# Peptides against a protein of PDB entry 4PN1: the designs that were tried, part 113

Target 1, 261 residues: chain A of PDB entry 4PN1
Amino acid sequence: KIEMNFLNKPIVPDTTKVISNFLTHYLITEPVEHVEIEAKLGTLIDLETQNRFEFPVMNETILNPEFNLRTRFESDMTASEHKYLNEFLNQAFRDSQKPGRLPFAYKHTKQVDLFYETEDNSRDKIRVSKNQSDNQVLACVKKRRVADLFLYCPNDAFDIRISISDELPVSMPSGNQQPSLTRLKDRVGYVHQEIKIDLTKTTQNDPVYDTTERHELEVEFGNIADLRDRAQKAKDGMEAPLFRRVQLFMDNVRILRREHS

## One batch from the design tools (peptide; made by RFdiffusion4, then SolubleMPNN)

Design b1_p19_4_s3 (from b1_p19_4, 7 letters changed)
Fold by OpenDDE base, seed 4:
Structure b1_p19_4_s3 (fold): chain B 261 residues (1-261), chain A 19 residues (1-19)
Amino acid sequence: as target 1 above (261 residues)
Amino acid sequence: KKLPKSFYEEIDELIKKQL
């Protein structure tokens, strides 16, 4: 007979505990009302060298936010990497439609994001999102970045930023205001077990600067209410449901960041 | 505003064929 360990009980990875505690803080302890929780694939850049950051570790490591490592995070990838990940997710979608599997849902969205300055000159801009086909308003929000948690992944193509944001619904800007920035977004979204995986091609047209294109991959918790419930249970002493959900999220992130063209 | 045509259209076609 084989047992899992000398206690014959499941053990929770330390990474899962750290992330779970991070999420619990902004879900329960100091709750963000309109919380968005996402992981972005990208690169930790050393501000001194402008190259990928090098840290003396050999595996996936959560960086301590109390230390200033003089880094920035670039949430971008090459067109070829983006294409590869798209093909990979398409195959995963196809495979999930087979009997005995839980199916992916798929959505393709084309939208325009218009950014407006606030009257108080706050750092947070108002974002108006419109459907590109009919210019109907989809959303009007003020997004505030609340906290970040960075994972340095020396063995993978990408590093990870987990972000807590507050996406506050706000009234439309006055008709006299002009957008300071316009972004065209072409997004394909894959949803599996309420975890959202988005590939987004963003085109930014600046009248002063050349057109820039960005390719992003995001993984998001699709059911915040359920996650908040799990976090509350964790605060009450039942941690297992939260750990399971965080583990699912992180496993999806790990799959994606390991893929290489 | 019109988005530039992307490779995502190929995905739509593939998915439609499988559904």
Scores: peptide ipSAE 0.138, ipTM 0.729, DockQ to the pose 0.013
Fold by OpenDDE base, seed 1:
Parts: structure tokens; sequence; C-alpha cells
Structure b1_p19_4_s3 (fold): chain B 261 residues (1-261), chain A 19 residues (1-19)
């Protein structure tokens, strides 16, 4: 008979605990009502060097937000990297359709996001999302960034930003208002075990700058209600369900950030 | 405005063939 360790009990990686505590704060302690929780692949940039951040660690490291590291996060990748990830996810999708596997769900959406200034001159803009094919309104929200947690990943192609956001549903802007910004989004979404992986190509027309394309990959918790329930249980002394869900999420993130062209 | 042609077509085509 083999045991897991000398206690014969599961052990939770410290990364899982730290992230779980971070999430629990914004799910339970200071609850965000319309919470969105996502991880984006990108690069931590050192503001002094304008190169990728270098920290004296050899593996995945959660950065302490209390320290001013003078960094910015670039949630972008090259078209080549994005294509590679798309091919990778396509293969994962195909493999998951085989007998004995849990299948991916897939959705391809093309939408336009229109950003409007708020009447109260809030820094947060109203985003109206419309389907490009039929111009139907998909959503009208005011998104507030609540918190970020950054993971420096020296062994991988990408660093990670985990973001907590509040997506408040709001009324449509008045018909006389013009959008301050328009973004075209082409997005493919892969959902596995209620974890959503999105590849998004964003096109923005800037009157000053040439049309820029951005390529992003994000991983999102698809079942916030379940996650909140798990977080509540954790506050009540039963941490295992939350840890398992966070571990699953992070394992998917880890798989993706290792892939590169 | 229409988005330019994307490379996100592989699985779309696969699904269409299965329907």
Amino acid sequence: as target 1 above (261 residues)
Amino acid sequence: KKLPKSFYEEIDELIKKQL
C-alpha cells in the first residue's frame, strides 16, 4: 500500500491557498455582486527597462500587491503565438470529443463593443455589446476593475494576471449619445468543466493611430455561483472544495501558458 | 463594419460538417 505522504493526507500547494484566499475576499468578505474572475495570459513589463520583468525566482510566483514593482501588464501576444494556441485548443477540443472524455463546448462570436461615457462622468464607461451578424444587443454593462493578482512565470511563455471585475448591468445609453470608442471582437470560446477559455482578436480603429489588432487569451470561471458557494464553505472551515476548483483552474492556466510557437 | 477574415474557422467547419 502506498500513501500520499507521511501524514497520508492531501496537501494543497501554497499557490492554491493564496489564490483561494484572494478570491474568497471578493466573493465573500467584500462581495462583488456581479463578479467576473478571469486570468489573462500576457507579459509583465518592467517600467524601467520596458522589457519583461525579471525577478530572482525560478518558478511560478505570485507577486505581492503591497510591493511597488513598477510593472505594467501587457495582455497581448503575437499573431503567431495566438495561432499556435488556437491550434492547440482545437486539438484539445477534438480529443475531448472522444469516448470516455468530458467534451469541450465551443462557441464562435463576432461582436462590436461600443463604449459610452456615463452621465455621472464616472471613469467607468458603459459597454454595449452587439452581435455583428444581426446587430442585436448582447449586453449593456458598466465594468469596474476591483483587483488584480499577478503571477510571474519565468519558465513559461506568458505571465498571468488574475482579475476581479464587477460587471454591472445598466440601461442603454440615450439614442443621442455617440460612442467614445468602438472595438470589433472576434472570439472563440472553449468551455471545459465550466472553465471558459477564450481566444479574442480585437480590432480598434484609432483616429490618431493606425488600426491595431490585439490577440488575447483569457481563462474564466464559468460558474460563479458554484465558486461562491465553495468560497463560503471555505470560510466555514471546509476549504477542500474551493481548493480543488482553484487547482483545476490553475492547472488549465498552466497548460496554456506553457504553450508557444 | 465587418471583421476581417479570421483563422477561427477550423472548429466552425468541423461542427458544420457534423450537422
Scores: peptide ipSAE 0.308, ipTM 0.794, DockQ to the pose 0.013
Fold by OpenDDE base, seed 2:
Structure b1_p19_4_s3 (fold): chain B 261 residues (1-261), chain A 19 residues (1-19)
Amino acid sequence: as target 1 above (261 residues)
Amino acid sequence: KKLPKSFYEEIDELIKKQL
């Protein structure tokens, strides 16, 4: 007979616990009402060297937010990397359609985001998102970044930023207001077990610097209500459901960050 | 370097064929 360990009980990795606690804080303790929780693939850049951050660790490590490590996070990737990930996810999608698997759902969205200044000169701009094809309003929100958790991943192609954001629905700007910024977004989204994986091309036209394009990959919790419920249960002493959900999320992230061209 | 729009359309076309 084989046992899992000398206690013969499941062990939760501390990474899972740390992330779960982080999420619980912003889901339950100081709850963000319209919370968005996502992980972005990118690179931790050392502000001093302008190279990828180096830390004396050999594997995935959550950085302590209490310490200023003089880093920035670049969520951009090359077109080649983005293409590779798209091909990878396309294959994963196809494979998931086979008998015996849970299928991916897929959605392709092309939208324009218009950013407006607020009357109170808040740093948080109003974002109006419209469908590019018919100009239907998809959303009008003020998005605030609440917190970030960074994972340094020395063995993988990308580092990870887990972000908590508040997307507050707001009224449309007045018709006389002009957007301060316009962005085009071309997004392909893959959903598996309510975990959303998005590849996004963002195009920004600048009259001075011409057109810039960014390529991003993000992984998002697709069912916040369920996640909040799990977090509440965890706060009440039943942690397993939350840990399982976070583990699933992180495993998907880990798969993706290991893939590179 | 911009990705061709056609590259994102692979699964779009697949889904269209399935409908």
Scores: peptide ipSAE 0.185, ipTM 0.743, DockQ to the pose 0.013
Fold by OpenDDE base, seed 5:
Structure b1_p19_4_s3 (fold): chain B 261 residues (1-261), chain A 19 residues (1-19)
Amino acid sequence: as target 1 above (261 residues)
Amino acid sequence: KKLPKSFYEEIDELIKKQL
C-alpha cells in the first residue's frame, strides 16, 4: 500500500495559503465592496537595470509587499507570445467541447474605454466603457487599485501580479467633460469553471506619446460572491473550499505562464 | 508588432458555424 504522506491526507501548498489569506483580508476582514480580483501575466522589472529582476530563488515565489524592491510590473507581452496564447486557448476551448469535459464559454468583445478626470482631481479616473459597434454603455466605474501581490516565476516566461481592485459604479460624467484618455480594447474571453481568462489588445492614443499597443493576459475570479462565501467559511475555520478555489485559479495561471512560443 | 485581426477570429468562426 502506498500513501501520499505519513498522515495519508492531502496537504495544501503554502502558496495557496498565502494567497488565500491575502484574498480573505480584502473579501472579509477589510471588505472591498465592488471587488475585482485578477492575475496578470507580465514581468517584474528592476528599476535600476530595466531588466527582469533577479531574486535569489529557484521557483515560484510570492514577494513580501512590506519590502520595497524598487521594481515595476509590466503587464505586457510580445505579439508572438500573445498569438501563441490565443492559439493555445483556442485549442483548449475546442478540446473542452468534447463529451466528458466541462466546456469553455467564449466571448469576443470590442470596446472603447473613455477616462475622465474627477472633480477632486483624484488619481482615480472615471472609466466609461462602450461597445464599439453601437456605443452602448457597458459600464461607468471608478476603479481603485487596493492591493497587489507579486509572484516571481524564474522558471516561466512571465511573472504574475494578483491585484485587488474596487470598481465603484459611478454616475456618468457631465456632457461637457472631455475624456482625458481613450483606449480601444479588442478582447477575447474564455471562461472555465467560473475562472475568466482574457486576452486583450489595447490601443491607446496619447497626445504626448505615440500610439501604443499592449498585449495582456489576465485571469479573473468570475464568481466573487462564491469566493466571498468561501473566504467567510475559511474565517470560520473551514478553509478547504477556499483553498480548492484558489488552487484552481493558480493552476490555471501556472498553465498559462508556462506557455510560450 | 501588431496582431493580425485574424488571430481573434478563429473561435468566432467556429461558433458561427455551430449556430
Scores: peptide ipSAE 0.167, ipTM 0.740, DockQ to the pose 0.013

Design b1_p19_4_s4 (from b1_p19_4, 8 letters changed)
Fold by OpenDDE base, seed 3:
Structure b1_p19_4_s4 (fold): chain B 261 residues (1-261), chain A 19 residues (1-19)
Amino acid sequence: as target 1 above (261 residues)
Amino acid sequence: MELPQSFYDEIDKMIESLL
């Protein structure tokens, strides 16, 4: 007979605990009402060298937000990397349709995002999202970034930013207002066990800097109500449900950040 | 060599047909 360890019980990785505590803070302690929780793949850039930062660690490491490490995070990848990840996820989707597996859901969307200045001169812009095919309004929100947690991943192609945002639904801007910025988004979305994985190509036309294109991959918690319930249970002394959900989320992120062309 | 975007679009359509 083989046992897991000398207690023959599961052990929770420290990374899972740290992230769980971070999420619990913004779900329960200082709750964000319309919370979005996502991880983006990207690169931690050293502001001195303008290259990927080299921290003196050998594995996935959560950076302490209390320290200014003189870095910036670039949430972008090459077109080649993005295409490779798309193929990888397409294969994962197909494999999940086989008997005995839990299937992915899949959706391809093309939308235009229009950004408007607020009448109250708020820092946060209003974003109106419309479907490109029929011009139907998909969303009208004011998004506020609340907090970030960065993971340096020296053994993988990408570093990770976990972000807490508040997406407040708001009324449409006045009919006479012109958008300050317009972006086209081509998004391929996958959902597995209520974890959302989105590949997004963003195109922005700038009269001065020509057309710019960005390639992003994001992983998001798709069931915030369930996550909040799990976080509340954790506050009440039952941590296992939250740890399991965070572990699932991070395992999906870890799979994706290791893939490269 | 990098495959054209049209190749990936075709794969996406095939995947959608499996739903």
Scores: peptide ipSAE 0.010, ipTM 0.427, DockQ to the pose 0.013
Fold by OpenDDE base, seed 2:
Structure b1_p19_4_s4 (fold): chain B 261 residues (1-261), chain A 19 residues (1-19)
Amino acid sequence: as target 1 above (261 residues)
Amino acid sequence: MELPQSFYDEIDKMIESLL
């Protein structure tokens, strides 16, 4: 008979605990009402060198937000990397349809995002999202970034930013208002066990600058109500359900950030 | 972006519980 360890009990990795605590804070302690929780693949860039940040660690490391490391996070990737990940996820989707597996769900969405200035000239813009095919309004929100947690991943193709955002539903802007910015989003979405994996190509037309294209991959918690329930249980002393969900989330992130052509 | 102090307090509490 083999035991897990000398206590024969599962041990939760520190990464899982730290992230779980981070989530609990913004789910329960200082709750964000319309919370979105996502991880983006990208690169931590050293502002001084403009190269990928280098830290004296040999594995996945959560950066302490109390320290100003003079970095920025670039959530963009090359078209080739994005294509590779799309092919990888397509294969994963196909494999998941086999007997004995839990299947992926798949959705392809093309939308246009229109950004409007607020009446109070607040920094946060109103985003109106419409379906590109029929102009049906999908959402009208003010999105505010609440918090970020950065993971430096020296052995992988990408670093990770976990973000807490507040997507506040708001009224549609006046018909007389013109959008300050328009973005086209081509999103391929995969859902497995209520974890969303989105590949997004964003096209922005600037009248001054040429059309810019961004390629992003994000992993999102698809069931916030369940996650909030788990976080509440964690605050009440039962941490296991939250840890399990965070572990699942992070394992998916880890799979994706390791993939490269 | 600076996180609320309460977040760090919770982390500290968690760390203390592990010692």
Scores: peptide ipSAE 0.000, ipTM 0.303, DockQ to the pose 0.131
Fold by OpenDDE base, seed 1:
Structure b1_p19_4_s4 (fold): chain B 261 residues (1-261), chain A 19 residues (1-19)
Amino acid sequence: as target 1 above (261 residues)
Amino acid sequence: MELPQSFYDEIDKMIESLL
C-alpha cells in the first residue's frame, strides 16, 4: 500500500492557503458587497530598471504587500502571445466537448465602454458598457480597486496580479455629460467549471496619443456566491472546500501563464 | 453563468484525488 505522506492525508500548498486567506478577508472579514475577483496575466516591472522585476526566488512567489518593492504591473501581452493563447483555448474548448469531459462554454462579445466623471469628483469614474451591435446598455458601474496580490513567476512567461474590486451599480450619467474616455473591447470568453477566462482586445483612441491597443487575459471566479459560501465555511473551521476552489483557480492560471508563442 | 452543484462536487472530487 502506498501512502501520500506520513499522515496519509492530503496537504494543502502554502500558496493556496495564502491566497485563500487573502480572499476570505475581502469576502467575509471586511466584505466587499459587489466583489469581483480576477487574475490578470502581465509583467511586474521594476520601476528603477524599467525591466521585468527580478526577485531572488526560483519559483512562483506571492509578494508581500507590506513591502514596497517599487514595482508596477503591466496587464498586457503581445498580439502574438494573445493569438497563441486564443488558439490554445480554442483547442481546449474543442477537447472539452468530447464525451466524458466537462464542456467549456464560449461567448464572443464586442462592447464599448464609456467613462464619465462623477458628481462628487471621485477618483473612480462611472463606466457605462454598451453592446457595439445595438447600443444596448449592458452595465453602469463604479469600479473600485480594493486590493491586489502579486505573484512573481520567474519560470513562466507572465506574472500574475490577483485583484479584488468592488463593482458598484450606479445610475446612468445625465444626458448632458460627455464621456471623458471611450474604449472598444473585443472579448472572447471561455467558461469552465464556473471559472471565466477572457481574452480581451482593447482599443483606445486618444486625440493626443496614437491609437493604443491592449491585449489582456484575465481569469475570474464565475460564482462569487459559492466562493463566499466556501469562505464562510473556512472561517467556521471547514477550510477544505475553499482550498479546493482556490486550487482549481490557480491551476487554471498556472496553465495559462506557462503558454507562450 | 451559474452551474449546477454537481459540477462543484465533481471539482471537489477531482481535487481531492490529486492531493
Scores: peptide ipSAE 0.017, ipTM 0.438, DockQ to the pose 0.030; fails the geometry check
Fold by OpenDDE base, seed 4:
Structure b1_p19_4_s4 (fold): chain B 261 residues (1-261), chain A 19 residues (1-19)
Amino acid sequence: as target 1 above (261 residues)
Amino acid sequence: MELPQSFYDEIDKMIESLL
């Protein structure tokens, strides 16, 4: 008989604890009302070198936000990388349909995001999201970035940004207002065990600048209510449910960030 | 060679048909 360790009990990785505490803070301690929690694949760029950041660590490392490392995060990838990940996820989808597996759900969405300036000229723009096919309004929100947690992943193709955002529902802009920015989003979404994985091709039409294209992959907690419940339980001393959920989330992220052509 | 968008659209339709 083999045991897990000398206590024969599961042990939680420190990474899981740190992330769990981070989430608990913005779910329970200083709760964000309309919280979105996502991880984006990208690259930590050293502002001094303009290359990928090099930190003296050998594995996945959560960067301490209290330190200014003079970095920026580029939440973009090449079209080739994006294509590879799409093919990978398509295969994962197919495999999950087999007997004995939990199946993925799949959805293809094409939407347009219209950004409007606020009347108070606040930094946060109003985003109106519409379905491209029928022009149905999907959402009208002000999205505020609340916090970021960066993971430097020297052994993987991508670094990770975990972001806490507040998506405040707001009233539609007045009919006489013109959008300051328009983004077309072509998104393929995969859902497994309430974890959302989205591949998004974004085309931005800037009235002043040429059209820019971005390729993004994001992993999102699909059930915030459940996550908040788990975080509350953790705050009350029962941490295991939260740790399990965070571990699931991070394992999915880890799988994806390792995939490259 | 970058595959045309039509290829991806076709694959997406195939995937959707499995649901």
Scores: peptide ipSAE 0.012, ipTM 0.394, DockQ to the pose 0.013

Design b1_p19_5_s1 (from b1_p19_5, 9 letters changed)
Fold by OpenDDE base, seed 3:
Structure b1_p19_5_s1 (fold): chain B 261 residues (1-261), chain A 19 residues (1-19)
Amino acid sequence: as target 1 above (261 residues)
Amino acid sequence: MSLPKSFFEEIDKLIEKLL
């Protein structure tokens, strides 16, 4: 009989502990009401060199937010990388439809995001999202970034930013208000075991600058209520599979950041 | 703002009791 270790019990990896604690804070301790929790693929840029930062570590490492490392995070990739990831996820989708597997769900959406200034001069803009085909309103929200956690991944194509946001539903702007910014989004979404994976192509038309295009990949917790319940149970000292859910999330992120054309 | 390391210590102690 093979055992897992000398205690024959599961052990929680250190990375999983740190991320679980980070999430528990914003789920339970100082709860964000309309919380969004996502990981974006991108690059940690050294502000001095303007290249990818080089930390003296050899594996996936959570950066301590107490230290100003003079970095910025760029949540973008090349069109070629984005296309490769789309093909990879399409194959994963097909394979998951086979007998004995848990299937992906798939959705393709094309939307326009209209950004409006708030009457109270808040820094946070109101975002109205509409379906491009029928102009139906999909959402009207004010999004506030609450916290970030950065992972440096020296062995992979991408670094990771885990973000906590508050997406507050708000009323539609007044009919006479013009949007300050308009973005077109082409999004393909995959859902597996309540983890959402989105590939998004964003096009922004600027009258002064040429049309800019961004390619993003994000991984999101699709069931916040369940995650919050698990976090509460963990804080109460109950064996709740919070760590397992965080491990699942991170394993999906790890698969994606290793893929490159 | 991101949380300092001190905010995680209490939860770490709880996790160790579950193992």
Scores: peptide ipSAE 0.025, ipTM 0.674, DockQ to the pose 0.129
Fold by OpenDDE base, seed 5:
Structure b1_p19_5_s1 (fold): chain B 261 residues (1-261), chain A 19 residues (1-19)
Amino acid sequence: as target 1 above (261 residues)
Amino acid sequence: MSLPKSFFEEIDKLIEKLL
């Protein structure tokens, strides 16, 4: 007979605990009202070398935000990598439709994001999102980045940024205002067990700079209410439900960041 | 602004067949 360990009990990975605590802070302790929680695949860049950041670790490591590491995060990948991930997710979608599996849901969205300056010249812009097909307004929000948690992943194709954002619904800009930035998004979305996985091709038209194209992959918690409930239970001493949900999220992220063309 | 052709047009069609 084999046991899991000398206590014969499951062990929670330290990464799961750290992330769970991070989330609990912004869900319960200092709650963000309209919270969005997402992980993006990308690369930690050393500002001095302009190369991928190097740290003396051999595996996935959460970087301490209290230290200034002089890094930036690039949430971009090549078109080839993006295509590969799309094909990978398409196959995962197909496989999930088989008997005995939980199926993926799929959605293709084409939208335009219009960014407007605020009247008070605040740092945060108003984003109006419209459906490209009928120009219907999907959302009008002021998004504030609240916090980031970076994972350095030396053995994988990508590093990870987990972000906490506040998406505050706001009124539409006045009709005489011109957008400062326009962004076209072509997004394919996959949902499995309320975890959203989005592949997005973004075309940005900047009045000053040339048109830029980006390829992004993001993973998002699709049920914030449930996550908040789990976080509250964790604060009350019942951590297991939160840990399980965070573990699921991170395992999905880990699968994706290991894939490369 | 000219809207770019869908990057996922072909893929979308394939997935729709499975829905």
Scores: peptide ipSAE 0.036, ipTM 0.522, DockQ to the pose 0.013; fails the geometry check
Fold by OpenDDE base, seed 4:
Structure b1_p19_5_s1 (fold): chain B 261 residues (1-261), chain A 19 residues (1-19)
Amino acid sequence: as target 1 above (261 residues)
Amino acid sequence: MSLPKSFFEEIDKLIEKLL
């Protein structure tokens, strides 16, 4: 008989604890009302070298936000990388349809995001998201970035930014207002166990610059209510449900960030 | 000409400031 360890009990990785505490803060302690929690694949860039950041660690490391490391995060990838990940996820989708597996759900969405200035010239723009096919309004929000947690992943193709955002629903802009910015999004979404994985191609037209294309992969907690419940239980001393959910989320992220062509 | 990757960051920052 083999045991897990000398206590024969599961042990929670420190990474899971740190992330769980981070989430608990913005779910329970200082709760964000309309919270969005996502991880984006990208690259930590050293502002001094303009290359990928090099930190003296050998594995996945959560960067301490209290330290200014003079980095920026680029939440973009090449078209080739994006295509590879799409093919990878398509295969994962197919495999999950087999007997004995939990299936992925799949959705392809084309939307347009229209950004409007606020009447009070506040720093927050209103984003109106519409379905490209029928012009149905999907959302009208002010999105505020609340916090970021960066993971440096020296052994993987991508680094990770976990972001807490507040997506405040707001009224539609007045009909006489023109959008300051328009973005077209072609999104392929995969959902497995209420974890959302989105591959997004964003096209932006700039009046001065040529059309630019951006390729992103994001992993999102699809059930915030459940996550908040788990976080509350954790705050009350029952941490296991939250740890399990965070572990699931992070394992999915870890799979994706390792994939490259 | 493809915009520099830095342009997206600037726009994101502008959007984040505006959002």
Scores: peptide ipSAE 0.000, ipTM 0.280, DockQ to the pose 0.023; fails the geometry check
Fold by OpenDDE base, seed 1:
Structure b1_p19_5_s1 (fold): chain B 261 residues (1-261), chain A 19 residues (1-19)
Amino acid sequence: as target 1 above (261 residues)
Amino acid sequence: MSLPKSFFEEIDKLIEKLL
């Protein structure tokens, strides 16, 4: 009989522990009420060189936020990379429909995001999201970025930013207010085991800047209530349920960031 | 954006329990 190790117990990877603790803080300790937790694929840029950040590590590494590494994160990829990932996910979707597998769900959404200034002139804008086809209001929120955790991935095409955000539902802006910014979003969403994978093409018309197109891939926890419950159980000494969920999330992220055209 | 001090305090406490 083969055992896993000399204790014959599963080991939680260090990355999983760190991320689990990070999430637990904003789920339980200082709870964000309307929390969104997502990972974005992108590139850590060295502010000094304006090239991809280089760190003396050989594998996936969570960067310590206490250290100012003089980096920025660009949550963008090329159209070709985005297309490749779309094709990859389409194939994964098809394969998951086979007998004996857990199926993906698929959704295609086209929306318009309208950004409005707040009455208090806060830095956070009100975002009104509407369906492009019927102009139905999908959401009206004030999104606040709470925290970020960055993963440097030297062996992969992309680095990762895990973000905690608060999406506060707010009242619709007054009819007399004009949007300060308008964005078109074309989103293809895949859901597997309550983990959402979104490919988003964003088009922004700026009167000063040429039309900018952004291609993003996001991985999100689709069931925050379950995740919060798991985090609470972990604080109560039942760590395995949270660790397993975080591991699943990270494995999906790892699959995606390794894919390249 | 820097993480709140409270986060690091929790990590420190966890580390102390492991030591």
Scores: peptide ipSAE 0.024, ipTM 0.624, DockQ to the pose 0.112

